# Peptides against a protein of PDB entry 8YR4, part 134

Target 1, 309 residues: chain A of PDB entry 8YR4
Amino acid sequence: PRGSPALQLVVLICLGLMGLERALNVLVPIFYRNIVNLLTEKAPWNSLAWTVTSYVFLKFLQGGGTGSTGFVSNLRTFLWIRVQQFTSRRVELLIFSHLHELSLRWHLGRRTGEVLRIADRGTSSVTGLLSYLVFNVIPTLADIIIGIIYFSMFFNAWFGLIVFLCMSLYLTLTIVVTEWRTKFRRAMNTQENATRARAVDSLLNFETVKYYNAESYEVERYREAIIKYQGLEWKSSASLVLLNQTQNLVIGLGLLAGSLLCAYFVTEQKLQVGDYVLFGTYIIQLYMPLNWFGTYYRMIQTNFIDMEN

## One batch from the design tools (peptide; made by RFdiffusion4, then SolubleMPNN)

Design b2_p20_5_s1 (from b2_p20_5, 16 letters changed)
Fold by OpenDDE base, seed 3:
Structure b2_p20_5_s1 (fold): chain B 309 residues (1-309), chain A 20 residues (1-20)
Amino acid sequence: as target 1 above (309 residues)
Amino acid sequence: SLFEQLLKQFLQQIQTFSQQ
């Protein structure tokens, strides 16, 4: 934002807080590892109590990880409200200016309320998608890369390879299954709109339906339209369950392979018991934001379809 | 599309802010 040094400083603070969240996503599992190791070694209470207190403080700052309501994430979201309002207003003014540059023939063919609804949907979709990309997609990809680097450097190259293959397969299957699912959702939405239009037309023509005693016929046509909608809704919902199950299976296989390898290296005294707990905790922390990724990739695609119309 | 232009412009603004 070239016009306000105060908003520039707020953006820099938000970027610094995003960096701090990435550091917390690594530190929280490390401190949890250290607690497990200190408990295993029967370490003095003073050292254990300090490490537990430090872990709980870091966990308060982090929350659940990326997409969770931790203190740092809440502070970032609070500071970002002013930047989002500035960006939203700028996009809204650009869309409004562009609408005024459009031909009189375009405006005469559309009701003013429809034009305003397109402008409002456009602004909300763009600002929502941008905020989502910056605060969820990019941080999740960064956490995966940091995870691969961390496991490759501090454990063994095999752990980095397992995380890389698991996350690459997870992302690829999420995209492919979500694109396949989008066809069923488009068909469902089209049939929902057609079913709603038939109900509205029947209610607007109530006097005509009453005059011909056609109430039973209109109810039967509406039932057939509902059954056709429910058949498409079932395909959409079943495809979401299939996506979630495929995601859980990929993470489960990655967790199994990595946990077996950790357990083997603990038996060989190359890793500590806490390192096994660290691996499991870190993989679960990577999984939580990725589960949301499929839902939000769907929101991105829906908002793109709503902008092409 | 207007969205891809706005997305590119927003990403370019974030990059310009990260380089300053």
Scores: peptide ipSAE 0.006, ipTM 0.364, DockQ to the pose 0.014
Fold by OpenDDE base, seed 2:
Structure b2_p20_5_s1 (fold): chain B 309 residues (1-309), chain A 20 residues (1-20)
Amino acid sequence: as target 1 above (309 residues)
Amino acid sequence: SLFEQLLKQFLQQIQTFSQQ
């Protein structure tokens, strides 16, 4: 943000907190490994209690329970509210200024309420997309790269290769299946608008429908339009289940291959039992942001389709 | 910036929707 040194400092603090989240994503699994190894070795209570307390503190900072945000993520989100408000206001003022530069003929052809609704949807879409890219896409890609580097350096190169192949296949299939699904979603939205337009037209012509006793005919036409809509809705919903199942299969195969390889190296005494637990914990931790990635990539495409309409 | 590119794309979409 140009012109406010305070907002620039807040952005730098938010970037520092994002770096801390990346460090926590590596440290939390490492401390959990160390607990399992200390329990296996029957280590003294003082060492175990310190490691458990440190793990719980790091886990509080990270979060990562299903639906729980960590302290660092909450602090980042809180600080970012001021930056988001500044960005939103700047986009709204640019859109409003541009609307005043448009021709009188453009303003006379449109209802003021429709123009404002387009401006509000556009502002929300742009600010939502930017926040999503900065706080979900870039961090998730960074965590994958850090994961590949970590497993390649501290495990055998085969683990880095499994994570690379699994994540590359997951991202590729997520994009391809989502692009395929977008066709069904566009067809569903077009049929929803057509069904709504028929219902509005029937209600506007209510007096004529009542005069001709055509109520049964209009209800049957509306039923046919609903059945056609539900056929497209089913295809859209079934394609979502197929995406989620494909994602689950890719992660399941990667987890299977890596867990079998880890178990083999533990039986050969090349790795400890804690390293098996580390691998499983780290892969599940990488999967949680990626599951949201498929949902938000769909939200991005929806916002782009809703901006094209 | 990536933001200025997204804003330009959005303004271009508003202009394209204004020409229809």
Scores: peptide ipSAE 0.006, ipTM 0.326, DockQ to the pose 0.013
Fold by OpenDDE base, seed 4:
Structure b2_p20_5_s1 (fold): chain B 309 residues (1-309), chain A 20 residues (1-20)
Amino acid sequence: as target 1 above (309 residues)
Amino acid sequence: SLFEQLLKQFLQQIQTFSQQ
């Protein structure tokens, strides 16, 4: 933020907190591993109790992982409110200034309420997208890279390869299936708008519809429009279930391959029982924010579609 | 066009902020 050193400091603190979240995402599984190993070794209660207490404290700081409402994430979100407000105000002023630079012919051809609605949608779409990119997408990609490096260095190159292939396939399928799904969503939204327009036109012409006793005809036309909408809604919803199931299958296959390999290395005494639990915990922890990735890639595409219109 | 300009300006602000 140019011109406010206080907001610059807040952004630096937020970046530092994001770095701390990345560290917590590695440390929480490690402490959970250590608990399992201490339980397996029948370690003294004092050592176990300290490790459990430390784990619970780290888990409180982390919350559910990336994109969760942990203490560090909540503190970051709280501090970011002022930066968000500054960014939103700057985008609104840029849009407003650009609207004033537009020709009189452009303003005479449009209703002021439509122009304001486009400006508000544009501002909310941009600021929401950027906040999501910075706080969820980039951190999740960083956690994947950190995971690949960690498993490659501390376990075996094969674990890093499994995580790499699983996450690359997951992201690729998420993009491809989401782009395919966008066609059904666009068709659904177009039919929803057409159905709503027919209902509004029928209600605005209520006196005319009553005069001609055409109420039954308008209701039947509205029913046909609803049935057509529901057919498109079903395709959109079914495509979402297919996306979620495809994502679940990819993660399940990655978890299976990595868990079998980890179990093999534990049987060979190259890894401890806690390392098996660490791998499973870390993969599930990566999955949680990635499940949101499909939802937000859709928000990105929707916001782009809503700005082309 | 306006979105791409706003996005480019925002990305440039992030880049200038990470370089300072």
Scores: peptide ipSAE 0.006, ipTM 0.369, DockQ to the pose 0.013
Fold by OpenDDE base, seed 5:
Formats: sequence, structure tokens, C-alpha cells
Structure b2_p20_5_s1 (fold): chain B 309 residues (1-309), chain A 20 residues (1-20)
Amino acid sequence: as target 1 above (309 residues)
Amino acid sequence: SLFEQLLKQFLQQIQTFSQQ
């Protein structure tokens, strides 16, 4: 934010908290590994209790599970509210200024309430996109890179390669299948709007429809429009299931390959039982933000398609 | 910046929508 040193400091603190979240994503699996190793070695209760308490504290800071945010993420989100409000207000004022620069003919051809709805959708879409890119996309890419480096340095180059291939394939397939899905969604929304317009036109011309006894004809045209819509809706929904299943398959294959390799190195006494648990825990931690990627990318594309209509 | 590009793309979409 240009012009407010207080908001610049808040942005720097939020970036520092994002760095702390990345550190926690590495530390939590390491402490979980250490617990499993201490349990396997039948270590003294005092060492085990300290390691478990430290793990639970780090897990509280990180958070865990789909939809639960950790303390650090909640603190970051809280501090970011003021930056988001500043950004939103700046976007709204730029859109509003631009609307005032548009020709009188443009304003006379449109309802003021429709223009405001376009402006509000635009502001929400831009601010939502920025928040999503900064807080979900960039951090997830950073966690993947950190994971590749960590596994390459502390395990074996083969583990780093498995994570790289799995995540690269996952991201590529997610983008390609989502772009393919966007065509079905656009066609569905266009057919929905056309079906609604036909229903409204038939109801507005009710007197004419009654005069010509054309009720059965209008009902059949509406039925055909619904069947065409449902055919596009099915393609949209089926394409989402295909995306989710493709994502699940790629992660499952990566988890299988890496878990088998970990198990083999544990049998060869090159790794401990805790290192197997670390790998599985870390891959699941990478998967959770990536699962949200498909949902938010869909939300963003919705907002863009809803601005094109 | 990515923000200025997104804002320009958005303003261009509004302009394209204003020319239709």
C-alpha cells in the first residue's frame, strides 16, 4: 500500500507470518517423526512427554485438517483485514472514476443498478483473486519447493524427484482439466440465461400465448431448453468428478511410490520408522492446500464468467 | 504489477462490455 507506513508494516508482518507457516510445515512432520522414533526406542517418559507437548504446540500454531486454520494463519488473516479494506476501497474508487469517464450514451443504455452490480462484482473478484494468489497459490508453490529441497537433502535425491514429478503432474493436470471444464461451464451458464429469458418472454407475452392457444408449444420449447441445459450441467458436474479423481490418482501414485521407497530404506536400516511417517505426513500436508486450489480456481473462473454475462 | 495487469484486464473487459 503506497502512502501508509502503518499498512506497509502490517504487510511486512503478514509476509513474516507466511514465512513462519512454511517453517511450521517442515517442523511439524519432523517432531512427529521424533515421537515415532522415541516410541519405537522405548525412550524415557520425560523425553517423550516434552516432544509430544512441543509437537502439539507447533500443530496448534500450524493448524490441521481441511478448513481448520492455525493460530499463525488466523493472526495473518486478522492483520490482513486492514490491507484488504484499503485495496478494496482503492479498486472501488478506480472503477467509480472510470465509470464517470464513460460516455453518457453508455449510461443511458444501462440501468444504474446493473452498473453498480458490475462494479461490486469486479471489486470482489479482483480482491478475491489477489487474496487467493498471495495466501494460497504462492505459499503452496513455496511449500512444494521447500519439500523438494528438504527431501533431496535429508533423505535421497529420489524422494525429491518423486515429489517434483507428482506435484508438477498434479498442477499441470489441474490447470489443463480446469481450462477444459471452463468451456462446459460457459456453455451451461449461456444456456441457463437463454432458458430463463425464454421463460420470462413467454410469461410477459402471456396474453398473446393465450390468444393463439400456444401454451403446449411454449411448454415444449421450455422442456427442450431444460433438457439441453441438463445435458450441459451433467458435462460440467462429470468434468468436476473427473478432475477430483485425476487429482486423487496422481497423489495416490506419488504417495505409493514414496511410501514403498521409504519402507524399503527402513528395512535396509538406512531410515528409521519415523522417517516413513514423516514422508506420509508431509505429502498429506502438501495435498490439503492443493485440494483447495481446484475449488478457488473454480470460484475465480465463476466470477470472471459472471462478469462476461 | 500483477495487480495493475488484472485491473487493466478488468477495465478492458468493462470497456469491451460497454462497446457491446
Scores: peptide ipSAE 0.007, ipTM 0.349, DockQ to the pose 0.013

Design b2_p20_5_s2 (from b2_p20_5, 16 letters changed)
Fold by OpenDDE base, seed 1:
Structure b2_p20_5_s2 (fold): chain B 309 residues (1-309), chain A 20 residues (1-20)
Amino acid sequence: as target 1 above (309 residues)
Amino acid sequence: SEFEKLLKEFLQKIEDLSRS
């Protein structure tokens, strides 16, 4: 952010915290591996207790599963509030200045409340997209690359290849299926707006409808519009379930292939039992942000479609 | 179309503002 050295420092601190999160994503599985290996070797209690305590501390910093954010992520999110507010305000002011540059005919043709609602939706969409790119997409891509490098160096080239193929297929299918779903969502929103417009027009003309005793006709017309909407809503919702299930299958197949390969190398005494647990833990850690990707991408597409209307 | 262009220009301006 130009003009505020304090906010620039906060951005640098947030980037440093993002780097720390990447380090934690590698260290947590390593310490968990070490615990499993120490338990397998029946190591002395003192060594085990220190490793467990260190693991729990690192896990507290990283955070847990879906909905449990780690201390580092919460601190980053807290510090980022001021940067987000600055960005949002800059976006709102740029939209507002642009609205004032538009022709008088454009302003006379639209209600001021609709224009402000479009501006607010626009600002929310842009700030949401930016936050999503910075905090979810870029970090997840970095974790995938780090994972490929780590598994290729410390395990075998085959593990790096499995992770690469699994994540590449996952990302490709996520994009393709999400673009396919966007068509159903656009159709749904268009039909929702048409259904709402019919209801508003019928209610605004209620005197005419009463004069001609046309209430039953208007109700039936509204019912048909609802049925059409629900048919499109079902397609949108079903396409979401299909996306989630496809993603789950791809990750499941990657986890299966990698877990079988790990188990084989453990039987050959090339890897330890802890390395099997490390692989499974790391793949689940990669999957969690990617699952949110489908949800946020939908939210972004909603906001974009809501701005096109 | 004009709004997509505006949004792209706006995203590009924000990207340029975030890089600066």
Scores: peptide ipSAE 0.000, ipTM 0.375, DockQ to the pose 0.013
Fold by OpenDDE base, seed 4:
Structure b2_p20_5_s2 (fold): chain B 309 residues (1-309), chain A 20 residues (1-20)
Amino acid sequence: as target 1 above (309 residues)
Amino acid sequence: SEFEKLLKEFLQKIEDLSRS
């Protein structure tokens, strides 16, 4: 943020906290591994209790993984409020100044309330997108890269390859299926707006509708518009379920392949039982933010489509 | 179209602001 050294410092602190979250995402599975190994070895209670206590403390700091309500994430979110407000205000002022630069003909052709709604939706969409990219997408990509490096170095190159292929396929399918889904969502939103416009027009012309006793006709037209909307809504919702299921299958296949490989290496005494648990835990930790990715990418697309209309 | 252009310019300005 240009012009406020205090906000720049807050951004640097937030970046530092994001780095700490990345470290926690590696450490938490490692400590969980160590607990499993200590339990397997029947280690002394004092060593086990210390490791468990340390794990729980790290888990409190981490929370449920990237984008969860962990202490570090909450602290980052709290500090970021001022940066977000500064960004939002700057965005709103840029939109507002640009609206004033537009021709009188453009303003006369549009209702002021609609223009303000577009501007507000635009601001919210962009600020939401940026916050999501910075706090969920980029961190998740970093965790994937860290995971690939970690598994390649400490397990075997095959584990890094499995994670790479799984996550690459997951991201690619997420993008492709989401782009495909955007068509259904655009059609749905267009029909929603058309249905709403008909309802508003019918209600604004209530006196005319009543004069002609056309109430039944307007209700039937509205019903037809709702049925058409619901048909498009179903396609949008079904496409979402398909996306989620496709994502779940990709993660499931990656988890299966990696878990089988871990089990094999444990049987060959190249890995410990805790390393099997580490792999599963780490993959699940990667999955949670990625599942949110599908949700927020949807929200972003909604907001962009709502601005195109 | 003009709004898409505005949004692209706006996204680019934000990207430039995020890089600075």
Scores: peptide ipSAE 0.005, ipTM 0.389, DockQ to the pose 0.013
Fold by OpenDDE base, seed 3:
Structure b2_p20_5_s2 (fold): chain B 309 residues (1-309), chain A 20 residues (1-20)
Amino acid sequence: as target 1 above (309 residues)
Amino acid sequence: SEFEKLLKEFLQKIEDLSRS
């Protein structure tokens, strides 16, 4: 934000905290590895106790990883409230100014309450989308890149390749299946709106329906509309299950290939037992935010479609 | 409405994931 040096400093602090979260996502698995190795070597209690205490402290700062509530993420979210409020207010004022520039004919055709509801939806959608992109999408992509680099440098190029192929396939299939699902969701939403419109029209014409004793006919038409909606809802829900299952299979295959390779290198004494635990822990940490990515990509697409209407 | 509900459920899940 160009107008407030204080808000610029808060943005820089939030970016620094985001960098710290990325460092914690690497350090927490490393310290967990070190605990497993020290336990395997039957190391002295003093060294083990310091490593465990350090791990628990880092885990308190990290939380569960990207999208979880560690101390650092909570502090970042708290500091970001002022930046979000400034951005929201700026978007609201831009939308409000644009509404005043629209033709009188556009305003006469719409109730003032409907115009305000469109403005509020537009503002909430844009600010929510921007916050989501900055705090979830970009950090997740950064964690994947950091993971590929880390495994390529500290394990072997083969581990970096497995993570790269697994994450690339996961993202590609997530996009393709989400775009395919969008057709079913659009059809579902159109049928929901048509079913709701029929219910509203029947209730507004209650006197006419009562006069013709057409209550049973209107109920049957509404039942048919609900059955048609539920058939489309089932396709939408089934396509979500298919997306989640496809994602789980890709992660499962990547975890299997990498775990077998890690186990092989441990048997050859090139890696330690803790390195096997590190790989599994890190892949699961990458999976958690990616599971949300499909929901978010769908949300982004829906917002763009709702802004075009 | 469903997007606002999904967005609210998502923001609420982020807030719940931010409060947990």
Scores: peptide ipSAE 0.011, ipTM 0.377, DockQ to the pose 0.026; fails the geometry check
Fold by OpenDDE base, seed 5:
Structure b2_p20_5_s2 (fold): chain B 309 residues (1-309), chain A 20 residues (1-20)
Amino acid sequence: as target 1 above (309 residues)
Amino acid sequence: SEFEKLLKEFLQKIEDLSRS
C-alpha cells in the first residue's frame, strides 16, 4: 500500500509470518517422524518427552485441524485486518468515484439501491479474491514446491516426482472440471431467473389470470419450469460430486503410490518407520488447503456469474 | 457486458495497484 509506512511494515511482517508457516509445515512432520522413531527404538523417556513437547508446541504454532488456524496464522490474520480495511476502503472509494463519473442516463436506467448492491458485491468479491490468492493459493503452491524439493533431497527423486505428478494432475483436473461445471451452473442460474420471472409475472397479472380462469395453466407452466430447473440443478450437483470424487481419487492414488514406495524402503531398511508417517502426514497437510481451493474457486465463479446477470 | 468490461478494468486497476 503506497502512502502508509505503518501498513507497509504490517505487510512485511505478514509476509515474514507466511514464511514461518512454510517452515512449520516442514518441521512439524519431521518432529512427528522423530517421535515415531524414538518410540520404535524404545528411547529414554527424557528424550521422548522433550521431542513430544517440542512437537506439540510447533503444532500449536502451525495449527492442524480442518481449517483450524494456528497461532501464526491467527496473528497474521489479525495484523492483516488493517491492510484489508485500507484496501476495501480504497476499492469502495474508486467504485464510488466511478459511479459519480457515469452518465445521468446510466443512473436513471438503474435503481440506486441495485447499483450500491452491485458495488458492495464487487468490493467484497475483489477483497475476498485477493485475500484468498495471497493467503491460500500462493502459500499452497509454495508448500507444494517445498515438498517436492524436500522429498527429492531427503528421501528419493521418486517421491518428489510422485508429489509433482499428483499435485499437477489435481490442479489440472480441478480447473478443467470446474470450467466444465460452469456451463451447468450458468444454465441453472438462467433457468432459475426465468422461473422466478414467470412466477412474478403471473402474480402481477393475478387479476387477468383470475378473469380467464387460467390458474391451472399458470401452475402447470410453473411446474414445467421447476422440472426443467431441477434437471439443471441435478447436473450441477452431480458435477460437484464428480469433482470431489476426482480430487479424492487423485490424492488417494498419490498417497497409495507414495505410501507403498515408502513402506518398501522401510522393509529394505533404507527408511525408518517414522519416515512413512512423515510422508502420509505431509501429503494430508497439502490436501487440506487444496480442498478449500476447489470450494473457493467455485464461490468466485458464483460471484462472477451472479455479476453477469 | 458493460459491467463485465468495467469489472475487468477495475480488476486490472487493482492488479496494477497490487503490483505497484
Scores: peptide ipSAE 0.000, ipTM 0.371, DockQ to the pose 0.013

Design b2_p20_5_s3 (from b2_p20_5, 16 letters changed)
Fold by OpenDDE base, seed 2:
Structure b2_p20_5_s3 (fold): chain B 309 residues (1-309), chain A 20 residues (1-20)
Amino acid sequence: as target 1 above (309 residues)
Amino acid sequence: SEFEKLLQEFLQQIQDFSKE
């Protein structure tokens, strides 16, 4: 971004964070392997506990699987909001200015409604994600229940309790934070519609704008509307990052508690090394759909709010 | 990511529309 050294610094930080994500993607499996080796060697509890804690911390930074909402990715996403907004605003203003520079013949030949319909088609593809979420929510809930039952029956009841508490807390916080963020999204959409309406009104009155040479004035008014929109968009996007980070924290705490307990039982020869691997893998598998659920539930709520307006 | 993609597709469609 030319002209803002602050945004250039943010871009560099984001690139650095992307590099860190790549490093974490290598380190997390290494630490996981080290845990398995230490368990196999019957290493002292203190060394094992430190390695497990370090693994969980690294996993917290990385996040889980495809679409990882780890701390580093959330921080990157948060910092990138301002860069994205700057870029979007610049593109929108360039397009709007260019539309006002076009000939009267171009404006008479194209219905302003077609430009709006292209915008609406973009939003309608998001409704397809609603169905995907409904089809993923029910299976995910089933997998959680199956997981709780499995760990309660085949592991110690403490594992089932940890999974139950972790999943219950995760779901509860997901719902509560999602309901809380809905207000920011509604406000954003209302301002988006107002910004679009202003652009449409300016373009419908193109002849009048040209007659008065008011193109620069209309562009500045549109800029102000975009800035107001972007202020609300930032709140919406930041609230999402907060949701993802809250979810990641709950996952991290559950993984920490369960992994330490599992490792302890392996050291006590109550469980095998394979049971530790199973627990860790299964917990990660349970959280993966939930992370997607949080992301998609966001998209669903977008569509519902977009349908309400 | 998909919203960014949709936004990019939208912005690209508007850009393509403005070039015509």
Scores: peptide ipSAE 0.000, ipTM 0.324, DockQ to the pose 0.015
Fold by OpenDDE base, seed 1:
Structure b2_p20_5_s3 (fold): chain B 309 residues (1-309), chain A 20 residues (1-20)
Amino acid sequence: as target 1 above (309 residues)
Amino acid sequence: SEFEKLLQEFLQQIQDFSKE
């Protein structure tokens, strides 16, 4: 934010907190591994209690699970509200200024309420996309890279390769299937708009419809439009289930391959029991942000499609 | 098309701003 040193400081603090979240994503599995190893070795209670307390504290800072945000993530989100508001306002003012530079003919051809709705959707879409890229995409890519490096250095090159192949396949399939789904969503939205327009036109011409006793004909035409819409909605929803199941399958196969390899190395006494737990925990931690990726990418695509119409 | 250009210019300005 050029011109506000206070907001620049907040951005730097938020970036520092994002770095701390990356460190926590590595440390939490390590401490959990250490607990499992200490339990297996029947270590003294004092060492175990300190390690458990440290793990719980780190887990509180990190958060985890569906819908639970950690302290660091909540603090980052709280501090980012001011930056988001500044960015949103800047986008709105730029869009508004550009709308005033457009020709009088463009303004006379559009309803002011439609123009404002496009501007508001545009602003929300851009701000949402940026927040998603900065806080979900970039951090997730960083966690994947950190994971590959960590497993390659501290386990075996085979673990780094499994994570690399699994995450590369996951990302590639997510992009390809999501682009494929966008076609169904565009078709659905186009049919929704056509169905709505038909209903509005029928209601605006109510007197004419009543004069010709054509109510039953208009209702039947509206029913056909709804059935066509529902057929497209079903394809959109079914394609989402297919995406989620494909993602789940890829992660499941990666988890299976890596877990079997860990179990083998534990049997060969090359790794400890805690290392098996670390691998499983870390893969699940990588999966959580990636699962949200499919949802936010859909929101972004919705917002872009809603701006194109 | 003009809105896509504005969006791209804006995304570029934000990318340039995030690099500075």
Scores: peptide ipSAE 0.006, ipTM 0.363, DockQ to the pose 0.013; fails the geometry check
Fold by OpenDDE base, seed 3:
Structure b2_p20_5_s3 (fold): chain B 309 residues (1-309), chain A 20 residues (1-20)
Amino acid sequence: as target 1 above (309 residues)
Amino acid sequence: SEFEKLLQEFLQQIQDFSKE
């Protein structure tokens, strides 16, 4: 974006964060390999604990990889909100101004029925996403329960307790923060609909706008409506980043506690190196569907709130 | 109005295209 040096700096920071994500994608497997080697060599607990803690910290920064929301990815997404809003506003204003430059014949030639079809496509996409969520949520909840039972029976009651506490806290915080976010989303959608309605009313009255040479006035009113919308959109998007970061933190703490306990039990020869790998892999596998679920649930809630208005 | 919806659809398609 040429017009704001601040936004250019934000873009550069986002590119730097993307580079850091790539570095983390290389470093995390290296540290993981080092843990496996140290466990195999029966290394002293202090070196092992430091390596595990460092690994979990790097995993917190990375997240679960592609499609996961690590700290770096969340920070990038948060910073990118302003760039996206600037770009969207510029595109919307360009389109709106261009629509006012088009001939009356172009406006009269547009048929109304195309709208209902995209609304119906939106609705069908929402129902498809709902079905996807229901079919992914239930299995994920089952996998959590199976995981708690498995770790409680085959490892130790402490592992089952860690998974139980981690997943219970994760689910509770996900629900609470999602309910809190719904208020911002409803306000955003209401303002979006009002902004769209204004744009349409202006275009329906195109003849009147042209007659009075009021195109610049209508564009400015639309700009103000977009700015108001973007203020609400920022709250919605920022609250999403907060949700993802909270989820990442809970999983990170669970992974830390469980990985340290696994490593300790491997040093005591009560568990094998494979058990450490299993625990870490299983927690990450539980996290990935839950993170996607949160994203899809958010998309569905947007579309439901858009249908209520 | 049917035109209101068309414009909303067009704006939504542009937003969806900008997200991809």
Scores: peptide ipSAE 0.000, ipTM 0.292, DockQ to the pose 0.013; fails the geometry check
Fold by OpenDDE base, seed 5:
Structure b2_p20_5_s3 (fold): chain B 309 residues (1-309), chain A 20 residues (1-20)
Amino acid sequence: as target 1 above (309 residues)
Amino acid sequence: SEFEKLLQEFLQQIQDFSKE
C-alpha cells in the first residue's frame, strides 16, 4: 500500500516473519533428528535436556498440526489485521465509487440491497483470496522448494527427486480434480436454484394450484427436482472424497518411497536413525498446509460460483 | 456479464496493486 509509512513497515515485518517461519520449518525437524540421535547414542542428560528444551521452544514458535498456529504465525496475523482493514476499506470505496458512476437504469433494475450484498461478497471474497494466496499458497510453495534443496544437498539427490515428484503430482492432481469438481458444483447450484424457484412459484400460486386440484402434480414435480438435485449433490460429494483419497495416496506413496530409501541408507550406515525421523516429520509438515489448500480452493470456488448466480 | 467484467477489472486492479 502506497499509503501510510507505518503500514509499509508492518508489511515488511510480516514478510520478515514469513521468512522466519520458513527457517523454523527446516530447524524444527533438524532438532528433532538431533534428539533421536542423542537418544540412540545414549548421550549425557545435560546435552539431551538442552536439545529437547531448544526443540520445544522452536516448536512453540512454529506451531503444530492442523488448526494449531505458532507464535510467529499468530504475531504475523495480528500485525496483518491493520493491513487487511486498509485493503478492505480501499476495495469497498472503489466498489462504492464505481456503483455511483453506473447509470440510473442499472440501479432502477436492481434492488439496492442486492447490489450491496454482491459488493460485500465481492470484497470479502477478494480479500480472503489475497490473504490465502499470500499467507498459505506462496509460503507452501516456498517450503516445497526449500525442502527439495535441503534434501538434495544434505541427503541425496534421490530424496529431492521424490519430494519434487510427489509435490508436483499432488498439486497437478489437486488442480485437475478441483476443476473437474467445479462442473458438478455449478450444476448442483443451478439445480438448487431451479428447485427453489419452482417451490416459490408453487407457493405463490397456491390458490391456482388448489383451484385446479394440481397439488399432487406440483409435489411430484418437486420430488423429481429433488431427485435431480440429490444426484448432483452425490456427484459433488463423491468427487470431494475422490480428491481427498487421491491426495492421500500421492502423499502416502511419496512417504513410503522416501521412508524405504531412508531406512535402507540407515541400514548401510550412510544416514542416522534421526535422519529417518527428520524425513517423515518434514513430509508430514509439508502435507498439513497442502491439505488446507484443498479446503480453501473449495471455498474460493464456492464464492466464485455464488457470485456468478 | 457486466458483473463478471467488473469482477475481472477489479481482479486486474488488485493484481496491478499487488505488483506495485
Scores: peptide ipSAE 0.006, ipTM 0.338, DockQ to the pose 0.013

